Peptides against a protein of PDB entry 6NYY. Designs and how they scored, part 19

Target 1, 212 residues: chain A of PDB entry 6NYY
Amino acid sequence: KHFEQAIERVIGGLEKKTQVLQPEEKKTVAYHEAGHAVAGWYLEHADPLLKVSIIPRGKGLGYAQYLPKEQYLYTKEQLLDRMCMTLGGRVSEEIFFGRITTGAQDDLRKVTQSAYAQIVQFGMNEKVGQISFDLPRQGDMVLEKPYSEATARLIDDEVRILINDAYKRTVALLTEKKADVEKVALLLLEKEVLDKNDMVELLGPRPFAEKS
Target 2, 212 residues: chain A of PDB entry 6NYY as posed
Amino acid sequence: KHFEQAIERVIGGLEKKTQVLQPEEKKTVAYHQAGHAVAGWYLEHADPLLKVSIIPRGKGLGYAQYLPKEQYLYTKEQLLDRMCMTLGGRVSEEIFFGRITTGAQDDLRKVTQSAYAQIVQFGMNEKVGQISFDLPRQGDMVLEKPYSEATARLIDDEVRILINDAYKRTVALLTEKKADVEKVALLLLEKEVLDKNDMVELLGPRPFAEKS

## One batch from the design tools (peptide; made by RFdiffusion4, then SolubleMPNN)

Design b1_p10_4_s3 (from b1_p10_4, 7 letters changed)
Fold by OpenDDE base, seed 3:
Structure b1_p10_4_s3 (fold): chain B 212 residues (1-212), chain A 10 residues (1-10)
Amino acid sequence: as target 1 above (212 residues)
Amino acid sequence: MIKNYSNYAY
């Protein structure tokens, strides 16, 4: 207990005991985190879920924790499933509430960064081709792009296509698993924190062998 | 990997 709390403080920050979420906001957070959890459960190449919480910590209102695989090489399929898992919160909000919130900002940033990296760093897009350019880091002088404006437009279009494909895949998955998202969200509202064992009890064993 | 829900007021 004390060791787990110490790890949680290091990773998530201090529990903001003073931050009382309104019941409707807490409900939104629960369904958002349930979306991540369920997407990760049913996507083959997603990392295994360790913990999901709706207790506010630091700047976050909720979180899902996953065990990263010791992997250095990623396939296009693996990156797609990671994008889908990352979109799970936004998609859950859309399915259950018919509205979107600012809660997905960090998720969308991560998805955007991944999409650009796949296209311009890893050469994973057939239209753009086998190219690799360094993406500007935060604080780098905007150097002239090593490609034409036509190529820039093509990159932007293909990024949107990739993100939209991931989004549609996530919508299809969480629509199919809508009852499971509801179960997880409701249990989160009761317990505030769920672990892997809670998920197994709710959903059954994860359908993919955990590569330890 | 940690995924966080963060809501910002505008």
Scores: peptide ipSAE 0.050, ipTM 0.761, DockQ to the pose 0.180
Fold by OpenDDE base, seed 5:
Structure b1_p10_4_s3 (fold): chain B 212 residues (1-212), chain A 10 residues (1-10)
Amino acid sequence: as target 1 above (212 residues)
Amino acid sequence: MIKNYSNYAY
């Protein structure tokens, strides 16, 4: 217990017991986090889920914790599944509420960063090609782009395509697993925190072998 | 290492 709480504080910050969400907001958070959890459960290259919570911590209203593999190399497929998992919250909100919220801002930032990195740094896009440019860091002077305006437009277009493809994949997945998302969301509203065992009880064993 | 991949941020 103490060790888990210490890890949670390091990763998520202190529990904000003073932040009382309205019931509708708490419901939105539950379905958002359920979307992440279920997407991660059914995506082969997603990291194994450890915990999902709708208890506010730090700047987050909810979170999903995963056990990442120690790896230095990532495939395009792994990065795509990570993008889909990251989009799971937004997609869940769309599927269940027919509306989107600001809650996905950090997720969208991560997805955007990943997409640009794949295309501009890792050479993972066929149209842009086997190139690698340094992305300006936050606060770096906007140095002249080492590529033409035509290339800039191509990059922007391919980033949108990649994100949209990940989004569509996530929509398809969570639509297929809609009942599972609802089960997780409802149980989150009841228990506020779910672990891997709760997920196994709800959804069955994860269909992918946990590569240790 | 435990990592939070998802945060519902406001």
Scores: peptide ipSAE 0.067, ipTM 0.771, DockQ to the pose 0.135
Fold by OpenDDE base, seed 1:
Structure b1_p10_4_s3 (fold): chain B 212 residues (1-212), chain A 10 residues (1-10)
Amino acid sequence: as target 1 above (212 residues)
Amino acid sequence: MIKNYSNYAY
């Protein structure tokens, strides 16, 4: 118990027990987190869900925690499913509310970073090819890009394509599983915190073998 | 290791 709380604090920050969300905002958070949870549940290469919460912590209003596989190498397919899971919150908001919020900013940052890394660091895009460039780190002098402006435009286009493809894949998935997202969101609104067992009770066993 | 993949950010 204390150890789990310590880990949660390190990962999510301190619980903001004093932060009271308006009911509509709390509903938005619940559906957002449900989108992440359900996307992760039905994506083969997503990490297993451990916990989903709509209790505000640190800078977040809600979160989904996963048990990552111990791996050093990632395939393109694994990275795509991770992108889809990360987009799950935004997509859920779109499906259920017909509007988007600022809540997905960190998710979009992660997706953007992943997409650029795939294309310019890992050589995972056929049009850009087998290249690897260092992405500017925060605080690094904007070194001149080691590629032409034409290549820069190509990279930007392919990043947008990759993200849009991930988004469309996530829309298709969560539309198919819309009832499951609703179940998770409603239970979140009731319990505020769900674990893997709650998800199994709601959705049945995860359709992918848990790699032990 | 527990990883937080999603945050509903402010």
Scores: peptide ipSAE 0.068, ipTM 0.772, DockQ to the pose 0.135
Fold by OpenDDE base, seed 2:
Structure b1_p10_4_s3 (fold): chain B 212 residues (1-212), chain A 10 residues (1-10)
Amino acid sequence: as target 1 above (212 residues)
Amino acid sequence: MIKNYSNYAY
């Protein structure tokens, strides 16, 4: 318990036990996190779910924690599944509420960063080709792009295509697993925190072998 | 190492 709390503090910050969300917001968070959890459960290359919580921590109203694989090399397929998992919250909100919230901002940032990295750093896009450019870091004076404006437009287009493809894949998955998302969301609203065992009890064993 | 990959931000 103390060790887990210490890890949680490092990852998510201090619990905001005094922060009480309105019931509708809490519901939104539950379905959002359920979307992440279920997407991660049924995506082959997603990291194993460790914990999902709707207890506010730091700047997060909820979160899903995963045990990352000890790997340094990522395939395009792995990165896609990770993007889909990251989009799971947004997609869940859309499926269940017919609306989107600001809650997915950090997720969208991560997805955007991943998509750009795949295309301009890892050479994973056929149209853009086998190129690798350094992305500007926050605070760097971006003086000149090392590529033409036409290439910039192509990159932007291909980033959108990649993200949209990941989004569509996630929509298809969570639509298929809609009942599972609902189950997880409802249980989150009851328990506020779920672990891997709760997920196994609720959904059955994860269909993919966990590679440690 | 535990990573937080999803966070509902506010």
Scores: peptide ipSAE 0.073, ipTM 0.774, DockQ to the pose 0.135

Design b1_p10_4_s4 (from b1_p10_4, 7 letters changed)
Fold by OpenDDE base, seed 1:
Structure b1_p10_4_s4 (fold): chain B 212 residues (1-212), chain A 10 residues (1-10)
Amino acid sequence: as target 1 above (212 residues)
Amino acid sequence: MEKSYSNYSY
C-alpha cells in the first residue's frame, strides 16, 4: 500500500483530491485514458496495462500505468506500438467527440521525441539512413546541426510520415475496438480507477502472452 | 519498475 502510493507519486505526482473536474472534462479524460488503455491492450509490443485512473495527479488529469518490460533494446516495431499507445488518448477523443483537446500535449511531445530519435539517433529510417546525431537537450546551445538543410527537411518530412502512420494505425485499431473503448470509459466514469482485472472482465484476456 | 504515462495534462 505505502509502496504503491510512493510509486504512484513518483509517476503521477500527488493526488489532487481538491481538483474537481467538470462532468464534461471528466468524460473527456475517461475516454482519453480508455483510448490509451485499449490501444495498449491490443498492441502486441505495448507494455501490459496495470492501472488506469481518471483521478487527477500532479499535472495530469488522468493516467495509465503499465508494467514495462525490463529491456535495454527496443525494436522499430516496439517503438511503433508504443507510439500508437501514446496516441490512443488523442485518437479516442477524435473518434468519440470529433474534437481534440490540449490534454494530449505531453503525449504528442513523447511521440515527437520518439519519432526524431528513431530517425536521427537510431538510424531506423531507410531514406535518412544509418545516421546518429545527438538531439539538442533543453539548455544546450543550439549547436549547428551536423547535417545540411536538405537533410533537415528530409528528417522533418520522415518524422511527420512516421507520426501520421502511427496515428492512422491507432485510428484503425480504436475504430475497430470502439465498443471496447466505450466500455472502459464508462466503467472509468463509475469507478475512477481500473486495474488489470477490470480490463480482463471487460475485454477478456489480453490477446498476447504476458512475457513473464 | 512501473512506467506511468501521464497522458492527460494541460
Scores: peptide ipSAE 0.023, ipTM 0.645, DockQ to the pose 0.151; fails the geometry check
Fold by OpenDDE base, seed 5:
Structure b1_p10_4_s4 (fold): chain B 212 residues (1-212), chain A 10 residues (1-10)
Amino acid sequence: as target 1 above (212 residues)
Amino acid sequence: MEKSYSNYSY
């Protein structure tokens, strides 16, 4: 108990018991987090889900906690599945509510950063090619881009393509698993916190062997 | 090490 709480504090911050969400907002959060959880469950290269919560912590209204593998190398496929998992909340909101909220801002930031890194730093895009440029850090003077404006446009286009492909993949997945997303969301609204065992009981065992 | 990859933020 104390150890789990310590980990939760490190990851999500302190529980905000004073932050009372309206029922509709809490419902939105539940479906958002269910989207992340289900996407992570059914994506092979996503990290195993440990916990999902709709209890507000720090700046988050909900969270999904995963057990990352200790690895130094990431494949394009792994990065794509991580992007899809990260988009799971936004996609769930779209599927169930027909509207999107500001709640996905941090997710979209992460996805955007990942997409640019894949294309500009890791050379993972065929059109842009085997190049690696340093992305300006937040607060760095925008130094002259080490590439032409044509290359800049190409990068921007390929980033959008990559994100859109990840989005479409996530839409397809969560549409297929729509009933599972709803089950998770409804159980979250009841229990506020689900663990891996709750997910196994609800969805069955994760279809991918946990690579230890 | 446990990480949270998804946070619903406002």
Scores: peptide ipSAE 0.036, ipTM 0.713, DockQ to the pose 0.134
Fold by OpenDDE base, seed 3:
Structure b1_p10_4_s4 (fold): chain B 212 residues (1-212), chain A 10 residues (1-10)
Amino acid sequence: as target 1 above (212 residues)
Amino acid sequence: MEKSYSNYSY
């Protein structure tokens, strides 16, 4: 108990006991986090879920926590499934509420960064080709891009295509698993925090062997 | 541990 609370404080920050979410906002957060959790459950290359919470902590209103694999080399398929898992919250909001919120801002930033890295750092796009450029870090002077304006436009187009493909894949998955997303969301509204065992009880065992 | 955070910025 004390150790778990300490980890939660380090990872999530202090519980903002003063932030009382309205019931409708709490519902939105529950379905958002359920989207992440269910996407991660049914995507082969996603990291295994450890915990999901709708208790506001630090800067977040909710979170899903995953056990990272000790992996140094990532495949294109692994990066795609990770993008889909990251989009799970936004997609869940769309499916259940027909509206999008600002809650996905950090998720979209991560997805955008991953897409650009795949195309311009890892050479994973066939149209752009086997290139690797350093992405400008926050605070780096915008040095002249080492590529033409035409290449810049191509990169931007291929980033959008990649993100849209991940989004469509996530929509298809969470639409198929819509009942599971709702089960997780409803249980979150009751318990506020779920662990892996709660997910196994609710959804059955994860269909992919956990690489120990 | 990679966290997905739902950051609602008002």
Scores: peptide ipSAE 0.045, ipTM 0.761, DockQ to the pose 0.199; fails the geometry check
Fold by OpenDDE base, seed 4:
Structure b1_p10_4_s4 (fold): chain B 212 residues (1-212), chain A 10 residues (1-10)
Amino acid sequence: as target 1 above (212 residues)
Amino acid sequence: MEKSYSNYSY
């Protein structure tokens, strides 16, 4: 309990018990987090879900906590599944509400950063090739890009393609699992916090063996 | 400050 709370504080910040979400906002958060949870559940290379919450913490209105893998090397497939999981909230909002909210801003930032890293740092894109450039850090002077404008355009295009592919994959998955997203969202609205056991009760065992 | 819903900590 205390250890979990400590981790939660590190992840989500302090519980803001004073933040009262409107019922419609709380519903949006529940479906958003359910999207993440279900995507993570059914993606092979996603990290196992530990907890999902719609209790506002810090700057977040909800969160999903995953068991981090002590992993130093990531495959392209793993990074894709992580992107899909990260898009799960946005996709869930689209599927259930036909609208998108600002709630996915941090998710989109993470996805964008991952996509650029894959293409520009990890050499994971065939068109851009086996190149590795340092991405400008926040606060770094915009140094001249070590590549041409044409390469910049290519990178931008391939980033969009990668993100769109991840998005489409997530749409397909959560559309297939729409009923599961609904179950998780409804239970979140009831319990506000779900753990792995709740997910197993709702969805059955995660179809992928936990890498011990 | 726009509140982000998902703090996914990896």
Scores: peptide ipSAE 0.070, ipTM 0.729, DockQ to the pose 0.685; fails the geometry check

Design b1_p10_5_s1 (from b1_p10_5, 5 letters changed)
Fold by OpenDDE base, seed 2:
Structure b1_p10_5_s1 (fold): chain B 212 residues (1-212), chain A 10 residues (1-10)
Amino acid sequence: as target 1 above (212 residues)
Amino acid sequence: SLPPFGALPE
């Protein structure tokens, strides 16, 4: 308990129990977090869910916590499933509400960063090829791009393709698992916090063996 | 603007 709370504090920040969300906002958060949770549950290469919460912490209105893997090397498949999991909140909002909110801004930033990194740092795109260069840090002088404008356009196009593919994959998954997303969202609205055991009780065991 | 939610641990 104390250790989990410490981790939660590091990840989510301090609980803002004073922040009262409107019922509709709380519902949006619940379905958003349920999208993350269910995507992570049914994606083979996603990290296993430890906890999902709709209690506002720090800058977030909700969060999902996953078991950190001491992993230094990621496959393309792992990165894709991680992108899908990260898009799970946005996709859930689309599926259930037919609208998108600003709640996914940080998720979209992470997905965008991951997509660029895959293409320009990890050489994971066949069209762009086996290239690796540092992404400009925020505030660094825009060093001359070590590639042509044509390559820049290609990178931008392939980033969009990668993100759209991840998005479509997530839409397909959460559409298939729509009832599970609903179950998780409703239970979140009741309990505000779910752990792995709650998820197992609700959805059954995760279909992928936890690689020890 | 609603604060972003759905933060995955980095």
Scores: peptide ipSAE 0.027, ipTM 0.691, DockQ to the pose 0.730
Fold by OpenDDE base, seed 3:
Structure b1_p10_5_s1 (fold): chain B 212 residues (1-212), chain A 10 residues (1-10)
Amino acid sequence: as target 1 above (212 residues)
Amino acid sequence: SLPPFGALPE
């Protein structure tokens, strides 16, 4: 309990007891978080879900917490599934409400950063090739790029393709699992917080062995 | 501005 609360404080910040969400906003958060949770449940290389919450904390209105694997090496497949899980909230909003909100801003930032890193740091794109450049840190003057403007345009195009592929994969998954997303969202509206056991009761055991 | 919903652990 104390350890979980400490992790929750680090990840989510302090519970803002003062933020009263309107019922429609709370519904949007529940379906958003359910999208993350269900995507993570059915993606082989996603980290296992520990907790999902629609209680506002820090700057977030909800969160999904996962158990990260202690690994130093990531495959393209692992990075793709992580991108899909991160897009799960936005995709859920689109499927259920036919609209998008600003709630996915941080998710889109993370997906964008991952896509650029795969292409320009890890050399994972065939068109760009086996290159590795440091991405400018926030606040560093964009020093002269060690590549041409043509290469810059190619990178931007391939980043967009990678993100769109992850998005389409997530849409396909959550459309197939639409009833499961709704079950999780409805239970979140009742309990506000779900754990792994709640997910097993709703969806059955996760179809992938937890790699210990 | 709606605050972001999902914090995946960094």
Scores: peptide ipSAE 0.029, ipTM 0.699, DockQ to the pose 0.733; fails the geometry check
Fold by OpenDDE base, seed 4:
Structure b1_p10_5_s1 (fold): chain B 212 residues (1-212), chain A 10 residues (1-10)
Amino acid sequence: as target 1 above (212 residues)
Amino acid sequence: SLPPFGALPE
């Protein structure tokens, strides 16, 4: 408990107890976080869910916390499942509300960064090939791209393809598991915080062995 | 520690 709370404070920040969400916003957050939680539950290479909360913390209105594996090497499949899990909130909003909100901005940023890294740093795209170059950091002088404008366009196109593929995979998964997303969202609206045990009670055991 | 996914910006 104390260790989890410490991690939660480090990762999520302090609870903003003064931030009162409107009921409709709270509902949106619940379904958003349920999307992350359920995606992480049913994706083999996703990190195990530790906690999901719709209590605002720091800059977030809700969050799903996962047990990060101390892993230094990631496969393409692991990165894809992580992208899908990260898209789970946005996809849930689309499935349940037929609208998208600004809530997924940070998720989309993370997915975009991951996609670019896979293509231009990790050489994980067949069309772009086995290339690796550093992405410009915010504030770094825009060094001339070490590649042509045609290659830049190819990279941008392949990034969009990768993100879209991850999005479609997430849509397929959360559509299949739509009832589970709703169960989690409804329970979040009731309890505001769910742990792994709540998820096991609701969804059954996670179908993938926790590689400790 | 990977930051929690789903930090909805204010």
Scores: peptide ipSAE 0.025, ipTM 0.674, DockQ to the pose 0.162
Fold by OpenDDE base, seed 5:
Structure b1_p10_5_s1 (fold): chain B 212 residues (1-212), chain A 10 residues (1-10)
Amino acid sequence: as target 1 above (212 residues)
Amino acid sequence: SLPPFGALPE
């Protein structure tokens, strides 16, 4: 209990019991978090879902908690599935509401950072090639990029392609699993917090065996 | 909030 609460505090921050969301906002959060949860459920390389909540915590209006794997090495496929899971909230909002909200800002930031890292730090893009450059950190003087403006444009183009591919993959997945997203969202609106067992009851066992 | 992507290499 204390350990779980500590993890929840680190991931989600302090529960803001006083933040009353409007019913429409709460609905948006439920579908957003359901999108993350369902994407993570059906993506092979996504971390297994432990908990999903629409109770506001810290800066977040909702959260999904996953069992982190102690992993030091990530494949391109794993990073793609993580990107798709991260886009799941935005995609769910688009599928169910036909509109997008500011709720995905942090998700989009993470996806953008991951895409740039894959291309310019991990050498995971064939067009850009086997290069590794330090990304400017917030507050670092913009050092002259060690590559040409043509290479900069190529990087920007390939980042956009990678993000768009992840987005399309997520749209395809959550469109196929639309009914599952709705089931999770509706149950979130009822219970506010779901665990792995609730997800198994709703969706069946996760298709991918948890690699112990 | 989803867990952070793996640490960007230092």
Scores: peptide ipSAE 0.021, ipTM 0.629, DockQ to the pose 0.089

Design b1_p10_5_s2 (from b1_p10_5, 7 letters changed)
Fold by OpenDDE base, seed 5:
Structure b1_p10_5_s2 (fold): chain B 212 residues (1-212), chain A 10 residues (1-10)
Amino acid sequence: as target 1 above (212 residues)
Amino acid sequence: DLPSFGALPE
């Protein structure tokens, strides 16, 4: 319990019990988090869900916590599933509300960073090729890009393609599992916090064997 | 900074 709370503090920050969301915002958070949870549940290479919460913590209005695997090497397929899981919240908002909110800003940042890293650091794009460049970190002098403007445009195009593919994959998944997203969202609104056992009771066992 | 939700562990 103390160890879990410590991990939760590190990941989510301090619980803000005093932050009262309007019912409509709370509903949006519930469906957003349900989108992450369900996407992670049905994506083979996603980390197993440990906890999902709609209790605000730090800067987050909700969160999904996963058991990270000690992994040093990631495949394109694994990175894609991580992107899809990260997009799950935004996609859920679109499916259920027909609108999007600012709540997905950090998710979109992560997806964007991952997409660029795959293309320009890991050489995972066939059109761009086997290249690896350091991405400018925030605060680094924008050193002159070691590639042409044509290459820059190609990178931008391929990043958009990759993100759009991940988005479409997530839309397809959560549309197929729409009823499951609804179930999770409704239970979140009731309990505010769900664990793995709640998810198993609600959705059945995760289709993928947890690699020990 | 606007609050975000759905923060996946980095």
Scores: peptide ipSAE 0.100, ipTM 0.779, DockQ to the pose 0.599
Fold by OpenDDE base, seed 1:
Structure b1_p10_5_s2 (fold): chain B 212 residues (1-212), chain A 10 residues (1-10)
Amino acid sequence: as target 1 above (212 residues)
Amino acid sequence: DLPSFGALPE
């Protein structure tokens, strides 16, 4: 309990018990988090879901917590499924509300960062090729890019393609599992916090063997 | 900064 609470504090910050969301906003958060949870449940290379919550913490209005795998090497497939899981909230909002909110900004930032890293750091794109360079960090002097403007355009195009492919994959998945997303969202609105056991009761066992 | 949803572990 104390260890889990410590991890939750590190990930989400302190619970903002004073932040009362409007019912419509709370519904949006529930479906957003349900999208993350269900995407992670049905993507083979996603991290196992540990907890999903619609209780605001720090700057987050909700969160899905996953058990991180102690791994140092990631495959392209793992990174793709992680991107899809990260897009799950935005996709859920689109499917259920026909609108998108600002709530996905951090997710989109993470997806964007991952896509660029895959293409320009890990050499995972065939068109760009086996290149690796450091992405500018906040506060680093924007050094001249070690590539041409044509290469810059190619990188930008391939990043968009990768993100769009991940988005389409997530749309297909959550459309197929739409009823499951709704079940999770409705239960979140009732309980505010779900754990792995709640998800198993609701959706059945995760279809992928947990690597112990 | 507007609040965001879904803090995946960094």
Scores: peptide ipSAE 0.095, ipTM 0.772, DockQ to the pose 0.574
Fold by OpenDDE base, seed 2:
Structure b1_p10_5_s2 (fold): chain B 212 residues (1-212), chain A 10 residues (1-10)
Amino acid sequence: as target 1 above (212 residues)
Amino acid sequence: DLPSFGALPE
């Protein structure tokens, strides 16, 4: 318990118990986090869910915590499932509310960064090819791109395709598992925090063996 | 900065 709390503090920051969300906002957060949780539950290469919370912490209104694998090498499939899991919140909002909120900004940033990294750094796109360029760090002098404008356009197009494919995959998954997302969201609204055991009780065992 | 949801550990 103490160790988990310490990790939560590092990841999410201090609980802002004083931040009272409006009921509608709290509902949005619950469904958003449920989307992440359920996507992670049913994606083979997603990290196992440890905890999901709708208690505001730091800058986050809610969070899903996963057990990161001590992994240095990621496959394209793993990165895709991670993207889908990251999109789970946005997709859940779309499915349940027919609207999108600003709550997914950080998720979209992460997805965007991952997509560019896959294409530009990891050479994981067939059209762009086996290339690896350093992405400009925030604040570094815009080093001239070591590729042509045509290549830049191709990269941008392929990034959009990759993100859209991940999005569509997530929509398909969470549409199929819509009832599970609802169950998780409703339970979050009651308990505010769910752990892995709560998820197992609610959804059954995760269909993928935890690779030790 | 607007608050976000779903802080995954980096």
Scores: peptide ipSAE 0.094, ipTM 0.784, DockQ to the pose 0.560
Fold by OpenDDE base, seed 4:
Structure b1_p10_5_s2 (fold): chain B 212 residues (1-212), chain A 10 residues (1-10)
Amino acid sequence: as target 1 above (212 residues)
Amino acid sequence: DLPSFGALPE
């Protein structure tokens, strides 16, 4: 309990008890977080879900918490599943509401950063090749790109392809698991916070063994 | 970084 609360504070920040969401916004948050939770549940290389909440904390209106593995090396497949999990909220909004909100801005930022890192830092793209260079940090002098404009365009195209592939994979998954997303979302609207046990009760055991 | 639902612009 204390350890989980400490993690919650570090990840989610302080509960903003004063933010009362409108019912429609709360519904959007519930389905968004359910999308993250269900995507993480059914993706092999996603981190195990610890908690999902629609109680606003810090800058977030809701969150899904996962048990981070102390992992220093990530495979391309792991990074893809992590991208899909991160897209789960946006995809859920699309599937259930036929609209998108600004709520996924941070998720899209993370996905974008991951995609660029995979292509230009980790050499994980076959078209761009086995290259590694530092991404410009916010505030760093725009150093002259060590590659041509043609390569820049190729990188941008391959980033878009990678993100779109992750998005499509997430759409396929959450469409298949649409009923599960709805179950989680509805229960979130009732309980506001779900843990792993709630998810097991709703969805059955996670189909992937927790690598301890 | 964990997935989150971001704050709506005020």
Scores: peptide ipSAE 0.033, ipTM 0.716, DockQ to the pose 0.184

